# Ledger of designs, part 211: peptides against a protein of PDB entry 1MQS

Target 1, 223 residues: chain A of PDB entry 1MQS
Amino acid sequence: ILKMLFLNKDLNNNDNITTITDDIFNQQEIIWKVLILDIKSTATISSVLRVNDLLKAGITVHSLIKQDRSPLPDVPAIYFVSPTKENIDIIVNDLKSDKYSEFYINFTSSLPRNLLEDLAQQVSITGKSDKIKQVYDQYLDFIVTEPELFSLEISNAYLTLNDPKTTEEEITGLCANIADGLFNTVLTINSIPIIRAAKGGPAEIIAEKLGTKLRDFVINTNS

## One batch from the design tools (peptide; made by RFdiffusion4, then SolubleMPNN)

Design b2_p30_6_s1 (from b2_p30_6, 17 letters changed)
Fold by OpenDDE base, seed 1:
Structure b2_p30_6_s1 (fold): chain B 223 residues (1-223), chain A 30 residues (1-30)
Amino acid sequence: as target 1 above (223 residues)
Amino acid sequence: EENKKIEEALNKQGEQLTKEFKELVEKYKS
């Protein structure tokens, strides 16, 4: 998320938010930009960042994508919104209207192929594709309570995994879901974990599944 | 080594999607 606010440039992710923002503020000229959100992404941003953090990241103003927004043709915009047809149409309309100088589009979750094609088709008609600098999708399937603490919000996971009446198939299914959530978390925060799991239990199963997913991702991305 | 590969993959993900998008735009312009 923080990387997104700095236009997905290389940042030292080992530092806390304050250190990163302070370093950039002190060492580099801040690029002022607009942040466009929806309801879902607003909740996400609010869970991770404070208002002061946004300011330090160069966010001059933030607004909801569905709200009426004044044109700022000299200011770059960061979109962080859900991958929906409605949001795509609004982005395209903003592009047509020259509402901002540059467009950095970040979807809150995976962008379906059909929507990617729709976005591309509409943008192609505008003749203003050069203003779109980035199109990213993230994998938000977790709730962040604090910058370094998150939950997958899987109901009754602990109870299910520790219930002796739970079948192996049920455990396997739940572990797969947990692994998916963790995988998405890794991709979202761009942080490679050191996996630690107790042996002989569900935690080990989850760890193995997560490891496999990460390896598969590397293979698929580099192919 | 595995961690390095994962990091590289993560860094390239956004660039790849952007590239795919740009290619699709050009396709539809034709």
Scores: peptide ipSAE 0.478, ipTM 0.829, DockQ to the pose 0.540
Fold by OpenDDE base, seed 4:
Structure b2_p30_6_s1 (fold): chain B 223 residues (1-223), chain A 30 residues (1-30)
Amino acid sequence: as target 1 above (223 residues)
Amino acid sequence: EENKKIEEALNKQGEQLTKEFKELVEKYKS
């Protein structure tokens, strides 16, 4: 998320949010940007960042994508919204209207191929594709409860994993879902976790699955 | 070393989608 706010430039993720924002604020000229959110992403941003963090990241204004927004043709915009047809249409309309100088589009989750093609097709018609600088899909299928604590909001996960009536297949399935969520979290925060798990339980299964996913991801991105 | 590889992969992921998008835009323009 923080990387996104800095236009997906390389950040030293070894530092906490405060240190990163302070360093950037002190070392580089702040580029003021508009942040466009939806309801889902607003909740995410609010859970991770403070108002002061947004300001330090150069976010001068944040608005909902469905709200009427005044044109700021000299200001770059960061979109952080759900990958939906509705949001894509709004982004394209904003592009047509020259609402912002540059468009940095970040979807909150994986962008389906059909929507990617739709976005590209619509943008191609506008003749303003040069204003779109980035299209990223983040993976925010989690809720941040604390700065270092994430919840995947998997219903009754604890109960299911500890219920003696739960089948091995159900446990395996749940562990896979948890691993997927954690994987998405890793991608979102752009930080490699140290995976620690208790031996002999679901946590170990999750850790193994997560490790495999991370390794596979590295292989697939380098090929 | 493994951590470095993952970091590199994470950085490439976003760039790849942008590239694909740009390519598709050009495809639809022709």
Scores: peptide ipSAE 0.481, ipTM 0.825, DockQ to the pose 0.589
Fold by OpenDDE base, seed 2:
Structure b2_p30_6_s1 (fold): chain B 223 residues (1-223), chain A 30 residues (1-30)
Amino acid sequence: as target 1 above (223 residues)
Amino acid sequence: EENKKIEEALNKQGEQLTKEFKELVEKYKS
């Protein structure tokens, strides 16, 4: 998230938020920008960052994507929103209207191919593609409760995994969902996990699935 | 070694999507 707020520059992940923001604030000129959110991303941001953190990151104004927003044609904008057709259409409309000087688009989760193509097609028609500087997907399908602690909020996971009546197929399905959430967490925070799991149970299944997803990701990214 | 590869992939992920987007835009312009 902080990386996004600094236009996806490299940050020291070993430092706390205050140290990171202070270092950047003191070392270089702050780029003032607008942050555009939706309901989901608002919850995420509010759970991790304080208003002062946003200010130190150069965010002077933040608004919901569906709200009427005043044009700021000389100000860059960071979008952090869900990958939906509706949000894409709004972003394109904002682009058409020259609402901001630059567009840094960050989707909260994986952007489907069809939506990527739709976005690209619409942007191509505007003739203003040069204003779009970044398109990222940050894979947020978890709830941040506190710094360095995340919850997948999968209903009844513990009960299902410990119910003797639960079938192998149900366990496998649930483990896959958990692994997906953990994978997204890894990508979101850009950290390499130390995977520890009890052997002979669901935890091991999850660990194996997560490992596979990470390996597949490496293959796909480096291909 | 595996962790290093994962880290490299994570660092490139965002840049790759941007690149792909730009390529698609050019494709649709032509």
Scores: peptide ipSAE 0.482, ipTM 0.824, DockQ to the pose 0.568
Fold by OpenDDE base, seed 5:
Structure b2_p30_6_s1 (fold): chain B 223 residues (1-223), chain A 30 residues (1-30)
Amino acid sequence: as target 1 above (223 residues)
Amino acid sequence: EENKKIEEALNKQGEQLTKEFKELVEKYKS
């Protein structure tokens, strides 16, 4: 799962999750990404990862695949969803609408051949296959229990960002909270990351807030 | 060591699936 959040790059398997995330956070620029989940994968993520782990992995927004989501055409998306016809159709529709800049598709279990062919056929018609960077089927050999409270909190926060009824003030407040979380993470790691954020979305707002906090901290510490 | 082997196998499988997907897309375009 952690590897998936880092776009299936090689990770040092001898380290715990915190050490891995810290090392990556310190050594690499954080690429902010959207995480698209379903009910099953939400429970899985909640059972394995903490909120801080997602933040350290550059997941600034996460939403349910069946929910209405705002377009973020300059932001890469990680899909971690069940291999169903319904989810495939939604992914293809998201691709058609240029909802995200890049698509990293990770299925929660083995993808049947017929669904793989269906996905490929539909994508071929769109002419946008280059935006799909990865198609993985993960094997989760653990029973997903009911989502923990922290999963609900993450889901609520990220669903709020994508809810058209959410006010600008609420969005600003949530972005501030995310920036605070990232700031605390940076201080804990004792390394200032290079902040990369997609332009025109919530990530840019978060980046600006985080940058300001870091600059202020440096000034105050050297004083 | 065993965990590393499993992860390597999963990564290889994922890369293969991506390749297969891309090949199928090209097949349906022609």
Scores: peptide ipSAE 0.479, ipTM 0.834, DockQ to the pose 0.243; fails the geometry check

Design b2_p30_6_s2 (from b2_p30_6, 17 letters changed)
Fold by OpenDDE base, seed 2:
Structure b2_p30_6_s2 (fold): chain B 223 residues (1-223), chain A 30 residues (1-30)
Amino acid sequence: as target 1 above (223 residues)
Amino acid sequence: SESKLIEKAKNKLGKKLTEEFYKLVEEYKK
């Protein structure tokens, strides 16, 4: 899953993924991405990852594939969804509408040949195949029964973070909104994560804001 | 300590279909 969130980069097998994540986080500019899920994959992600893991991977917003999602034409999207005709059609529609800048498509389980062909056929008609950067089968169709489910619905968050014209003030504002969303998610999950973020970027801002919100909440609930 | 299952899930590498996908796209464009 983490490899997927880092756009399926080859990570050295011998290193602890946490160390690798930290190294990547510290050495490379974080690419902010939107994560598109379905109900099943949401359960998978929530069972394996914490909000902090998503944040470290540059995931600030995630949404359900069937939900109406605002266009983020300057933001790359990671799809992690079930291999169904319905999801394929939605992805293609998103592609047609230029909903995101890049499409990293990951299926939770084995994509049947007929569906791969269908996806390719539909994409070929759009003339936008260059926007699809990856197609993977993740074989992650299991749920680890840990009670952590989260959803963030934040519109336009990623566009602002990746636009070079975005001001620091706008970034700060967006980070605040993201932190608010994460905060709500954490409260919903009823689990307080240990937040770790890379220094010098939006992730740090988000982490600080989220940390403050969580601390304030704990203080207020204990008062 | 994370469960073995969680660790495996975190570290799992997916199967790359990208090349096959692009091949198919090009075939359908002809």
Scores: peptide ipSAE 0.570, ipTM 0.908, DockQ to the pose 0.236
Fold by OpenDDE base, seed 1:
Structure b2_p30_6_s2 (fold): chain B 223 residues (1-223), chain A 30 residues (1-30)
Amino acid sequence: as target 1 above (223 residues)
Amino acid sequence: SESKLIEKAKNKLGKKLTEEFYKLVEEYKK
């Protein structure tokens, strides 16, 4: 996984990836990248990496492949997704729309020959094959068998957020509290969260606040 | 100590398909 995040560079076999990450972080300019995941690969990454690992690897943003993602035409993208026709079609659509500057495609398991041919055929039609820098099979398909459920147990949060009498200030305050709780939970669990929020509501506010806190924490811990 | 599985997952090298991919792309452009 870490090699993938560093664009599958042939790192000399003898250096522990942990030392390499520290050395790269200290000696080389960090290339900021976006990480595109699906549900399966999210579980894999969350089980293996810590939030700090992603940041040290230069991952600034991570998103689900099926989510509506804003274009980042100046940012390279790492795809780490299941080898499916659906994901291939989405990647090709992202390529057509110039969503990212470069495409590093990594499949979680072996890509069947027919799908590789399909990807190549579709890409050939776009005329933008030069933007696809890498295609890899990572063979990192771990099934998380037991989801962990946790609650912040903030009393009346749902009622407060859905009460039409609640003021904007109260909503903002509650969202901040929820974000703080989630932040602490993330740090305690020491796992990388995928933040999903409905657009146009309190959930989006919470997601943004949480994202900011996580980014700030990483910046401050490395400083 | 990180589990052996986590360590393996962190250090795993993927299989490069890039060359084959580009070969196929060129074939479809013809």
Scores: peptide ipSAE 0.565, ipTM 0.908, DockQ to the pose 0.274
Fold by OpenDDE base, seed 3:
Structure b2_p30_6_s2 (fold): chain B 223 residues (1-223), chain A 30 residues (1-30)
Amino acid sequence: as target 1 above (223 residues)
Amino acid sequence: SESKLIEKAKNKLGKKLTEEFYKLVEEYKK
């Protein structure tokens, strides 16, 4: 995974890639990149990498492939996504729209021949094949699970959030506090989280706030 | 210490398809 983030460079050293990445980060000008994921690959990344791993690899922003993403025409993009027709079509659309300066395409598992041909065919029509710098199969379609359970110890959070008498302002304030706590926890643990929240309630608000904080942090630390 | 699996995942090098991809692109441009 780290090699992928460094544009699939074979770092010849038998040393732990983490040590190598630290050295590279300190010695060389970092190339800032955007990382495009899907739900499955997000889980993989989250199970293997720490927050600092992305930063050290020059990942400024990571986004879901199916989400609306702002164009960054001067920024190279690393795709790490499932080998599906849908993802291929999205990549091609991103290429057509000049969404990024360069495209480094990595599939989580083996790309079937028919899909490779489909990708090539579509790209050939765009006339922008030169922007696709790499196509790789990573064979990293698994999740490492190490369960952790913790509490933020915020007093009466559940009661406050579920009390119909609680004002919107109070809910917003509490959600912000919870998000701050989670954010700090993430930074302390130095692990990229997968956020799961129920829809239509305070949990969703907290999740959104946390997501924003994490994104902002990644952007600001890379600036 | 990180698990052996995590370490392997971090250090894994993917299979390069770039050349085959470009070959196919050129074939479709003809």
Scores: peptide ipSAE 0.576, ipTM 0.914, DockQ to the pose 0.288
Fold by OpenDDE base, seed 4:
Structure b2_p30_6_s2 (fold): chain B 223 residues (1-223), chain A 30 residues (1-30)
Amino acid sequence: as target 1 above (223 residues)
Amino acid sequence: SESKLIEKAKNKLGKKLTEEFYKLVEEYKK
């Protein structure tokens, strides 16, 4: 997710992926941009990122795609939205109206071929295809080969994660430990999972961290 | 096999569609 917020600079056809920490701390220059979300992606972003994370990524404003948004013709925009006909139509309308200077489009899951073609067809009519700098589909699911049930047996994990007195740093640390455990389990059983997590909580944070680890592993192993 | 798993995983980790998108745009302009 953070890589996306940095305009996928280190991601070229899945050749290079950096860690979340590296993305935040190694950014030398901040490009201020707008983040456009839908209801589903808002839940994802809100669960994984904090205000400081968004600011460090150069997100000055974030808005819902269906919300009335003021034109910012000199500001680049990142779209992170569901791959639907409705969202595609809105993006094209935003393009037609010159709402932003540049368009970086990221779909939250796999974009069907017919919708990609529809997007391309509509954009071709506008004559403004040069403003669309990127089109990505971002997803964390895998093909499951063998279903398994297991536990990491981390003491008091549930209590710690649900205690309102627990700090963000403590939650982040615990989530990282859980993700490490899951990653090691995946490697041990040599099975690629489909990642499912409850929205708006620590489970989603863990899922994101695990996804990043798996992506890094696949890229490094395949190279 | 591990190789097969890696291939499957790679296809599900995210995809850059920019080049294909632009190709399609040019096709529709003809």
Scores: peptide ipSAE 0.520, ipTM 0.733, DockQ to the pose 0.347

Design b2_p30_6_s3 (from b2_p30_6, 18 letters changed)
Fold by OpenDDE base, seed 2:
Structure b2_p30_6_s3 (fold): chain B 223 residues (1-223), chain A 30 residues (1-30)
Amino acid sequence: as target 1 above (223 residues)
Amino acid sequence: SENKKIQEALNKKGENLTKEFYELIKKYKE
């Protein structure tokens, strides 16, 4: 993720986020950028980065891809979004409207060939392909401070899951978010997890969701 | 095994598609 925020420059993965951002910040002038996210990638970013980290990476503002965004024609943009037809269409529309000066596109998971072709075809029609600087996929990478222990930093997760007043819908939603975070971790560390979950509770729900995500990932990667 | 399939999929992760993208752009502009 940090690599993405620094326009895919090589980073030292052996240090913590703060050390890395400080080092980079001191070595070069920061290029201010806009970060465009979707709901899924927002959860990912929020789980591993703080606002201060984003600022040190030169992210001045971040917005959802589906929301109305003011044009910043002199500011480069980093997209970190799901590889969907809808998001591609929005990116192309942003390109057509000269929303930003440069476009760095990073998809959260594997980009199917047909969608890559669709993106290229639409961009070619605009005549503004030169503004697309990078296209990456499966870009779920973050630095774990400790190799054996990490936190998703989801606020009040334990309290919410154990509060008897919490609705089933809320539990389901939170479990989904946790599963997303764990899935992102799996992709980042490139390691197959051994899932241990207590039966009959939220942990089991999370385990099941994670399993599904992993299976879906296999399907999508092989499609 | 399922784990083997997952690992194989993981081994295909993270790709810079920029070159391929521009090749496609060239193709569609022709």
Scores: peptide ipSAE 0.463, ipTM 0.789, DockQ to the pose 0.371; fails the geometry check
Fold by OpenDDE base, seed 4:
Structure b2_p30_6_s3 (fold): chain B 223 residues (1-223), chain A 30 residues (1-30)
Amino acid sequence: as target 1 above (223 residues)
Amino acid sequence: SENKKIQEALNKKGENLTKEFYELIKKYKE
């Protein structure tokens, strides 16, 4: 997140989060920019960063992507939003209207190829592709509530998983979503998890799914 | 070890899509 706020300039693939944070805070030059969020990313940012941290990162103002925003044509914008068609359309509209000077686009989770193509296609039509400086996929589909506790903010997950009326299909679907979130968390924090799950319940299902995702990730990365 | 493989894979996942994006832009402008 902090790297994103500093326009991803020091992306060393081998840098630990702590090292990145230290390097960022040691940079004296502050570039003032606007941060555009959605509901999900707002929760993420709020859980991880303090208001003062945003200011230190040069965020002058933050706003929701769906909110009416005043043009700031001389100010660069950081988008940190979900990879949805709706958000892409809004970004493109903002580009068309010259709402900001530069666009740094960071999607909170994996951007499907079709949406990337859609974004590119729409931007190509505008003739303003030069204003798009970066497109990143951040994989931040989690909320950190405490240093040792985080939530995926899946609505009523606990209740659903423990409700005897919940169908197996519903449980399976929810477990898949949780596993996806956890997987994204692993990718985001660049930390290998130790998976501990109680036997005989949804936690075990989630653990298995997460394990599979991690293995698949290894395979896909080495392919 | 499995963990080592995962870590190695994680180290490769800085998904900067900027290059791919601009390549697509070029494609659509042609």
Scores: peptide ipSAE 0.484, ipTM 0.745, DockQ to the pose 0.514
Fold by OpenDDE base, seed 5:
Structure b2_p30_6_s3 (fold): chain B 223 residues (1-223), chain A 30 residues (1-30)
Amino acid sequence: as target 1 above (223 residues)
Amino acid sequence: SENKKIQEALNKKGENLTKEFYELIKKYKE
């Protein structure tokens, strides 16, 4: 994710988010960008990055792709959205309207060939293909530097999971968020995990969800 | 195996489609 926020430049993955952002900020002038998200990617980013991290990465503002957004013709935009026909159409429309100066497109999962062709075809008609600087897919990655233990920095996770007043729905929701974080970690490490979870509790739920996400990832990658 | 499939999918993580995209652009402009 940080790589994406820095326009897919190579980053030192041996440092934590704060160190990376500080180093980059100190080395060169920050490039201010707009970040365009959808519901799915918002959840992903929120689990990994703090508001301060976004600012340090040069994100001046972030918005949902389906929201009405003011034009910023002198500002580059980073799209981090699901690979759908709807999102592609919106991106193309933003391009047509010169909403931003440059377009860096990052799809959250695999972009099917037919959609890539559709994007290219529509963009070709606009005559503004030069504004699209990058197209990436399957971009659910963040830097993990801890060799043995890492935190997803999900607020009050332990308290929520152990509070007897917490509803099953709340537990399920939190487990889903944790599973998302772990899934992203797997993608970052680029290695298949051995899942160990206690039975009969939230850990088991997380393990099951993670397994499902990995299977879905395979399916989506091969689509 | 399932693990093999997962690993293959992982290898495609963050795929750069920029070049392919521009090639398609050229194709459609012709």
Scores: peptide ipSAE 0.463, ipTM 0.790, DockQ to the pose 0.356; fails the geometry check
Fold by OpenDDE base, seed 3:
Structure b2_p30_6_s3 (fold): chain B 223 residues (1-223), chain A 30 residues (1-30)
Amino acid sequence: as target 1 above (223 residues)
Amino acid sequence: SENKKIQEALNKKGENLTKEFYELIKKYKE
């Protein structure tokens, strides 16, 4: 993710976020840019980066892709969004309206060929393809500071999972969110987990969901 | 193995599609 925020320049992934941002901040002038997110990517960014980290990376404004955004024609924009037809259409509309000076597009997961073609086709019609500087996909790469033990920092997860009044539907939903977080962690550390979970509880649900996500990831990456 | 497949997929993280994108742009402008 930090790499993305610095326009996909190579960064030392052995350092923590603070060290990386401090080093870059001290070594070069900050390029101010806008970060465009969706709901999913917002959760990812928020779990890993602090507001101060974004500022040090030159992110002066961050917004949701579906919300109304003010034009900043002199400011480059980084998109970090899901590879969907809807998001592609919005990006193209932003391009048509000259909403930003440059477009750095990073999709959170694999971009299907048909959507890449759709993006290219629409952009070709605008005559403004030169403003699109980068297109990346499968971009879930952020730094985990503690490889041995980490927390997803999901508020009240323990209480919710252990509250007898919590419905099975609520538990399933929370487990899905936890599995998403763990999946992102796997992608971040590039390490395949050994999944250990107690049977008959939420941990088993999470383990199953995580396993499915990993398998789906393989399928989608190879498609 | 399944783990090997997962690792291979992980290695494709952050794929740069810029070149392919511009090739498609050229195609559609013709």
Scores: peptide ipSAE 0.463, ipTM 0.783, DockQ to the pose 0.409; fails the geometry check

